# Peptides against a protein of PDB entry 6UG1: the designs that were tried, part 168

Target 1, 304 residues: chain A of PDB entry 6UG1
Amino acid sequence: SNEERKRRKYFHMLYLVCLMVHGFIRNEWINSKRLSRKLSNLVPEKVFELLHPQKDEELPLRSTRKLLDGLKKCMELWQKHWKITKKYDNVGLYMRTWKEIEMSANNKRKFKTLKRSDFLRAVSKGHGDPDISVQGFVAMLRACNVNARLIMSCQPPDFTNMKIDTSLNGNNAYKDMVKYPIFWCEVWDKFSKKWITVDPVNLKTIEQVRLHSKLAPKGVACCERNMLRYVIAYDRKYGCRDVTRRYAQWMNSKVRKRRITKDDFGEKWFRKVITALHHRKRTKIDDYEDQYFFQRDESEGIPD
Target 2, 301 residues: chain A of PDB entry 6UG1 as posed
Amino acid sequence: SNEERKRRKYFHMLYLVCLMVHGFIRNEWINSKRLSRKLSNLVPEKVFELLHPQKDEELPLRSTRKLLDGLKKCMELWQKHWKITKKYDNEGLYMRTWKEIEMSANNKRKFKTLKRSDFLRAVSKGHGDPDISVQGFVAMLRACNVNARLIMSCQPPDFTNMKIDTSLNAYKDMVKYPIFWCEVWDKFSKKWITVDPVNLKTIEQVRLHSKLAPKGVACCERNMLRYVIAYDRKYGCRDVTRRYAQWMNSKVRKRRITKDDFGEKWFRKVITALHHRKRTKIDDYEDQYFFRRDESEGIPD

## One batch from the design tools (peptide; made by RFdiffusion4, then SolubleMPNN)

Design b2_p23_3_s4 (from b2_p23_3, 12 letters changed)
Fold by OpenDDE base, seed 4:
Structure b2_p23_3_s4 (fold): chain B 304 residues (1-304), chain A 23 residues (1-23)
Amino acid sequence: as target 1 above (304 residues)
Amino acid sequence: SLEEEILKKLEPLLEEFKKYLFS
């Protein structure tokens, strides 16, 4: 019905706001001075120097290579720190079906929210789910004065799916779900004027995204609980930015159709949400990023 | 808290959207 379409759109937007607020809260928690002091001690001086290379005037790419090597070593150090990777409770922050949402609304299950103190303890001990691990990795890089962003792929229910969702049953569903991350890191490369993508936990990869990311879900089964639609970046200065364009190959042709921003009202509303979560002034980094997104929009063209 | 301030800013946006969808 038209009413069910309206209801699903509303629940999608409510859920999206809750996810974006969750990302903001986690980004605040990882700015903890107490945590920063502990995590800085995990990074040897030689690795710190690689994270802060001098500008090579002859070949700026050499400076980028040092930064990439420093980030690789930080991923190795982080893996040594992280002792226990917990499985997600149910689906974690992956996409729920409409049936799962309806069933959860009827069940007054008190969702145990992780407290800030418990989060900080989990990161400090190296015990937690993959999301806590990624968030802790971002905290470690920030403790080393690296301009690292927390990235969140927000997974609200698919308001474009009007089917009655069949329950995604089976053990294979979890493997397909966790194949691609929900949280990752970006690091600013001041030499190339680009964001470097870092997945320290899932794919354990560093990439300089041009057209395609390894972190973008591929295949029907993986996309059932992880659709790339809302990739939100949270920086150390409480900036909030939509960076979906970086990771979406087909932003205009495919991704936009599954976003609330497909219409003018949804675009204006989503901009208000981003603005409410954005607590810093614009910088030259934002200008370089917007220029990159513009070039990516022009290169994709208008879908025929 | 900063969280409470953000939630207070977002609540009107949710109500605006609720009115738009159910109008």
Scores: peptide ipSAE 0.093, ipTM 0.753, DockQ to the pose 0.804
Fold by OpenDDE base, seed 2:
Structure b2_p23_3_s4 (fold): chain B 304 residues (1-304), chain A 23 residues (1-23)
Amino acid sequence: as target 1 above (304 residues)
Amino acid sequence: SLEEEILKKLEPLLEEFKKYLFS
């Protein structure tokens, strides 16, 4: 019905706000000074120097290569620190079906919310789910004075799916779900004026995204619980930015159709949500990023 | 808290959207 369409759209937006607030809260927690002091001790001086290369005036690419090598070594150090990777409880922050949402509303299950103290202890011990691990990795880079962002791929229920029963059946559902991350890192490269993408936990990859990301979900089974629609960046200064354009090859043709921003009202509303979560002044880094997004929109063209 | 300030900013946006969808 039209009413069910309106209801699903509303619930999608409510759920999206809750996810974006969750990302903001986790980004605040990883700014803990106590955690920073502990995590800085994991990074040897030689690795710290690679994270902070001098500008090579002859070939700026040499400085970027040093930074990339430093980030690779930080991923290796992080793997040594992280002792226990727990499975997600249920589906974690991956996308739920409409049926799962309805069933969960009827189940008065007291969701045990992870407290700040428990999170900080989990990161410090290296014991937790992949999301906690990524968040801790961002904290370690920030402890080394690296301009690292927490990235969250927000997975609200699909308001474009009007099926009554959306049950996902399959023995491999968990493996397909976790094939691509929900959380990752971006690091500012001051030499190339670009964000470097870092997945320290899932794919264990570093990439300089031009047109395509390895982190973008591919295949039907993987996209059932992980649809790239809302990739939100949280920086160390409590900036909040939509960076979906970086990871979406087909923003205009495919991704936009599954976003609340497909209509003018949804676009204006979503901008207000981003603005409410954005707690810093604009910087030259934002100008370079917006220029990159503009170039990506022009290069995609108008969908046929 | 910063969390409470954010929630206070988001609550009006949710009500605005609720009004739009159910108008």
Scores: peptide ipSAE 0.043, ipTM 0.711, DockQ to the pose 0.799; fails the geometry check
Fold by OpenDDE base, seed 3:
Structure b2_p23_3_s4 (fold): chain B 304 residues (1-304), chain A 23 residues (1-23)
Amino acid sequence: as target 1 above (304 residues)
Amino acid sequence: SLEEEILKKLEPLLEEFKKYLFS
């Protein structure tokens, strides 16, 4: 019905706000000074030096290569630190079906929300789900004075799915769900003036995204619970930015149709949400990023 | 519009979240 369409759009918006706030809270928690002191000790001086290369005046690319090597070594160190990767409870922060949401509303299960103290303990011990692990990795890089931001692929329920029964059929639903991450890291490369994408936990990859990312879900089964729609970046200074354009090859043709920002109201609303979560002044890094997004929009063109 | 009503309902929630995050 038209009413159900309105209900799903509204619920999607509320759910998106809750997810974006969750990302903000986790970004605050990983700024813990106590955690920072513990995690800095995981990084040897030689690796710290690679994270902070001098500017090569002849070839800035050499400095970028050192940073990439430092990040690779940090991923290896993080794997040694992380002892227990827990499975997600149910689907974690992956996309729920509308049926699952309706059933969950009826189940007064006191979801024990992970407290800040429990999170900090989990990261310190290396015991937790993949999201906690990625968040801890961002904390380790920040402890090494790296300009690392937490990236969250927000998975609100699909308001464009108007099926009554949205049950997902498949024996491998969990494996397909976790094939691509919900959380990852970006690191600012001051030499190339670009963000480097780092997935330390899931794909264990470092990439300099040009037109497409390895972290973008591919295939029907993987996209059922992980649709690239709202990739939000949280920096160490409590900046909040929509970085979906980096990871979406087909932002205009495909992704926009699945976002609340497909209409003028949804765009204005979403800008208010971003503004509400953005607690720093604009920087030259934001200018370089916006220029990159502009170039990506021009290069994609207008969908026919 | 329905859109304005949604916005009016979410604005208080955003302010509550701001307070929660910066308290």
Scores: peptide ipSAE 0.032, ipTM 0.632, DockQ to the pose 0.054
Fold by OpenDDE base, seed 5:
Structure b2_p23_3_s4 (fold): chain B 304 residues (1-304), chain A 23 residues (1-23)
Amino acid sequence: as target 1 above (304 residues)
Amino acid sequence: SLEEEILKKLEPLLEEFKKYLFS
C-alpha cells in the first residue's frame, strides 16, 4: 500500500539518524585523552616519523610513500594489539530485513548498550567486535596526531524493498555479510591533497581511491546486508560529511535510487541531518574533497 | 551533553519528516 511505503520511508530515516548519531558518539569516545595516552605508546618513534614525513619538494610522492608505509606498520601494530575479535551479535550494524525488524519489535529483548567505559576498556585490552577494533585503530592514529576520520557505512533497512517477506536465504549469510566492512578509516594526505582509505581489520588494505574502492560491496549475497548508500565521515574535530561519492562507482545511476536523497525533500532533509552533526567550520581539506567529488560526478555522466 | 543537544536538534527534523510522509 501507499501507507506501507510511507511507513518504510519513515522507519528508514529514523533508523538512519540513529545510525549516524551512533557514529558521532563513537567518534567522540575515540577522542578520549586517557585512551589516546595508552594507544600512542603502541607506536614506536620510527613509525611516528613515517606518519609525519617532511615534504619532499622535489618529489612529493616520496612523502606520500612514507605515510603509506607508516600506515601499513600501524596496521601490523594494531593486529598485534588486538587479541580477540568477537563475532557480531546477530547482524551487528549490518542491514536488517523488514521481517527481522517486525519480529524484533515483538521481542522486548533489552538490548545491552555498550557503555563508554566498556568501549574504552575493550579498545585498551584489544577485545571486541570488528567495529570496536576499527574505531580503536582510528583512536591510535589520532593519538599519533594523524588526521584520521572514522568512516561508517550506514545500513538502514531498504525502503525501496516493498516485499512482505524479506527473509534472506542461505547457510553462508554471516560470511557474506562480514565480507565487507561497515566501519573503516580515512587518513588525510597533505602532500597529494587526498584522503587515503584504510581498512585495518576486514580486508587489511590501504588504497588511494580513484574510480572504485575495494571496500564497496560486490555481488548479490554481500549486498543483501551491506548496501553502499550512506558513507559518513567523522573527523577528529567533530566534522560530519557524506563521502558516499568516493566509494560509489555508480552514484547517479544506481546508489541515488536507494537513498532518501533521490527526491528534493529527502535531499534537503538529509542535508539538515548532516548539518546538525557537523560541529566545525569548513576547511581547505573540504574544498579539495568537494572538487574531487565534482570531478567524479562529471566523469560518471548522466545515466541514460 | 553534546549528545543530548544533537538529539534535540534532530527531533524536529524527524517530526518535520513524519508530517511530510503522513500528511
Scores: peptide ipSAE 0.039, ipTM 0.705, DockQ to the pose 0.805

Design b2_p23_4_s1 (from b2_p23_4, 9 letters changed)
Fold by OpenDDE base, seed 1:
Structure b2_p23_4_s1 (fold): chain B 304 residues (1-304), chain A 23 residues (1-23)
Amino acid sequence: as target 1 above (304 residues)
Amino acid sequence: MDIPEELKEELDKILEEFKEYLF
């Protein structure tokens, strides 16, 4: 019905805000001074120097290469620190089906909300799920004074899916679900004036996204629980930005149709949510990023 | 940090609108 379509749209909006607030809270927790002091000790001086290269005036690319090498070494150090990767409880923060939501409304499952103290302990010990691991990696880079931001791919239920029955084939469903991350890192390259994408845990990759990302889910099975729609960036100064354009190859033709921002009402609403979570002034980094997004929109064109 | 007041207001609006569709 038209009513069920409206209900699913509003539930999607509510769920999206809850996810974005969750990302904001986790971003605050990783700014812990106590955690920062512990994690800075994981990074040797030689690696710290690579993270903070001098500007090569002859070839700025040499400075970017040093930063990339430093980030690679940080991923290796993080893997040594991280002793136990726990599986997600159920689907974690991956996308639920409408049927799973309806069934969960009847089951008062006490979601064990991870407390701040338990999170900080988990990161310090290197024991937790992949999301906690990525969040801890961002904390380590921030502890080394790197301009690292936490990235969250928000997975609200698909309000465009009016089908009830997604028979998820049980055994492969978890492997397909976790094939692509929900959380990752971006690092500001002051030399190239670009964000570097870092997945330290899942794909264990560093990339400079031009047209497409390796982190963008591909294939039907992976997209059932992980649809690229809302990629939100949380920086060390409590900035909040929509960075979906970086990771979406087909923002205008495909991704926009599955976002609340497909209409003017949803766009205005989503801007209010971003503004409410954005606690810093605009910077030149935001100008370079917006220029990059503009160039990506022009290069994609308007869908026919 | 507390949830921004503006975000609480937007949540309340969504919850009110959602109640009209649930009941």
Scores: peptide ipSAE 0.029, ipTM 0.707, DockQ to the pose 0.275
Fold by OpenDDE base, seed 5:
Structure b2_p23_4_s1 (fold): chain B 304 residues (1-304), chain A 23 residues (1-23)
Amino acid sequence: as target 1 above (304 residues)
Amino acid sequence: MDIPEELKEELDKILEEFKEYLF
């Protein structure tokens, strides 16, 4: 019905805000001074120097290469620190079906929320799910004074899916779900004036995204619980930005149709949510990023 | 940092609008 379409749209909006607030809270938790002091001790001086290269005036690319090598070594150090990767309880923060939401409403299950103290202990011990691990990696980079931001791919239920039964069939559902991450890291490269994408846990990759990312879900089975729609960046100064354009090859033709921002009402509403979570002034880094997004929009063109 | 009051107000609006479509 038209009513069910409206209900699913509003539930999607509510769920999206809850996910974005969750990302904001985790971003605050990883700014813990106590955690920072512990995690800085994981990084040797030689690796710290690679994270903070001098500007090579002759060849700025040499400075970027040092930073990339430093980030690679940080991923290796993080793998040594992280002792136990727990599986997600059910689907974690991956996308739920409408049927799963309805069934969960009927089951008055006491949701065990992870407290801040438990999170900090989990990161400090190297014991937790992949999301906690990525968040801890961002905390370690921030402890080394790296301009690292937490990235979250928000997975609200698909309001464009009007099927009554949205049950997912298949024994490989968990494997396909976790093939691509929900959380990752970006690091500002001051030499190239670009964000470097870092997945320290899932794909264990570092990339300089130009047209496409390795972190963007591909294939029907992977997209069932991980549909790239809302990639939100949380920086060390409590900035909040939509960075979906970086990871979406086909933003205008495909991704936009699955976002609340497909219409003017949804665009205005989503802008209010971003503004409410954005607790810093604009910087030249934001200008370079917006220029990159503009160039990506022009290069994609308007879908026919 | 607490949830910004502005975000709480937008959540309340979404919840009110959602209530009109839940019942």
Scores: peptide ipSAE 0.028, ipTM 0.711, DockQ to the pose 0.291
Fold by OpenDDE base, seed 4:
Structure b2_p23_4_s1 (fold): chain B 304 residues (1-304), chain A 23 residues (1-23)
Amino acid sequence: as target 1 above (304 residues)
Amino acid sequence: MDIPEELKEELDKILEEFKEYLF
């Protein structure tokens, strides 16, 4: 019905705000001074120096290569620190079906919310789910004065799916779900003037995204619970930015149709949510990023 | 950090619209 379409759109909006606020809160927790002091001790001086290379005036690419090597070593150090990777409780922050939402509304399950103290303890011990692990990795890089962003792929229910029964077929669902991350890291490369993508936990990869990312879900089964629609970046200064354009090869032709921003109302609303979560002034880094997004929009063109 | 007031206002609007459809 038209009513069910409205209900699903509004529920998608509410759920999206809750996810974006969750990302904001986790980003604040990552900035803990107590956690920073503890995590900086995981990084030897030689690795710290690689994270902060001098500018090579002859070949700036040499400086980028040092940074990339430093980030690789940080991923290795993080794997040594992280002792227990827990499975997600149910589906974690992956996308729920409409049927799962309806069934959960009837179950007054007391969800134990993870408190800030419990999060800091989990990161400090190296015990938690993959999301906590990525968040802790961002905290370690920030403890080393690296300009690292927490990236969150927000997975609200698909309001464009109007099927009554949206049940997913059972056994392979978890493996396909966790094939691609929900959280990852970006690091600012001051030499190339670009963000470097880092997945320290899931794919264990570092990339400089040009046209597509390895972190973008591919295949029907993987996209059932992980649909690239809202990739939100949270920086160390409480900036909040939509960086979906980086990870979407087909933003205009495919991704936009699945976002609330497909219409003027949804675009204005989503801009308000981003603005409300953006607690810093614009910087020259934002200018370079916006220029990159503009070039990506021009290169994609308008879908035929 | 508290939830920004602008975000609360947008949540409240969504919640008011939800009350009409969910309750």
Scores: peptide ipSAE 0.023, ipTM 0.656, DockQ to the pose 0.230
Fold by OpenDDE base, seed 2:
Structure b2_p23_4_s1 (fold): chain B 304 residues (1-304), chain A 23 residues (1-23)
Amino acid sequence: as target 1 above (304 residues)
Amino acid sequence: MDIPEELKEELDKILEEFKEYLF
């Protein structure tokens, strides 16, 4: 019905705000001064120097290479720190089906929210799920004075799916779900004027995204619980930005149709949510990023 | 850091709109 379509749209909006607020709260927790002091001790001076190379005036690419080498060594140090990777409880923050949501509403399972103290202890000990591990890695880079963002791929239920029963393929469902991350890192390269993408936990990769990202889900089974629609960046100064354009090859033709921002109402509403979570002034970094997004929109073209 | 008041107001609007479609 039209009513069920409206209900799914509004529930998608509510769920999206809850996810974005969760990302904001986790971004605050990783700014903990107590955690920063502990995590800075994991990074040797030689690695710190690679994270902060001098500007090579002859070849700025040499400075970018040193930064990339520093980030690679930080990933290796992080793997040594992280002792226990827990599986997600059920599906974690991956996408639920409408049926799973309806069944969960009937089952008043008290969701035990992770407290800030428990999170800080988990990161400090190196014990937790992959999301806690990525968040801790961002905290370590921030402890080394690196301009690192927490990235969250928000997975609200698909309001464009009007099917009642989305039968998920049973046996490999967890492996396909966790094939691509929900959380990752971005690091500002002051030399190239670009964001570097870092997945320290799942794919263990560093990339300079041009047209395609390795972190973008591919294949039907992987996309059932991980649809690239809302990639939100949280910086160390409590900035909040939509960075979906970086990771979407087909933003205009495919991704926009699956977003609340497909219509003017949804675009205005989503802009209000971003503005409410954005607690810093605009910077030259935001200008370079917006210029990059503009160039990516022009290069994709308007879908026929 | 508390949830921004502007975000609470937007949540309340969504909740009221959502109630009108659930009941």
Scores: peptide ipSAE 0.027, ipTM 0.684, DockQ to the pose 0.289

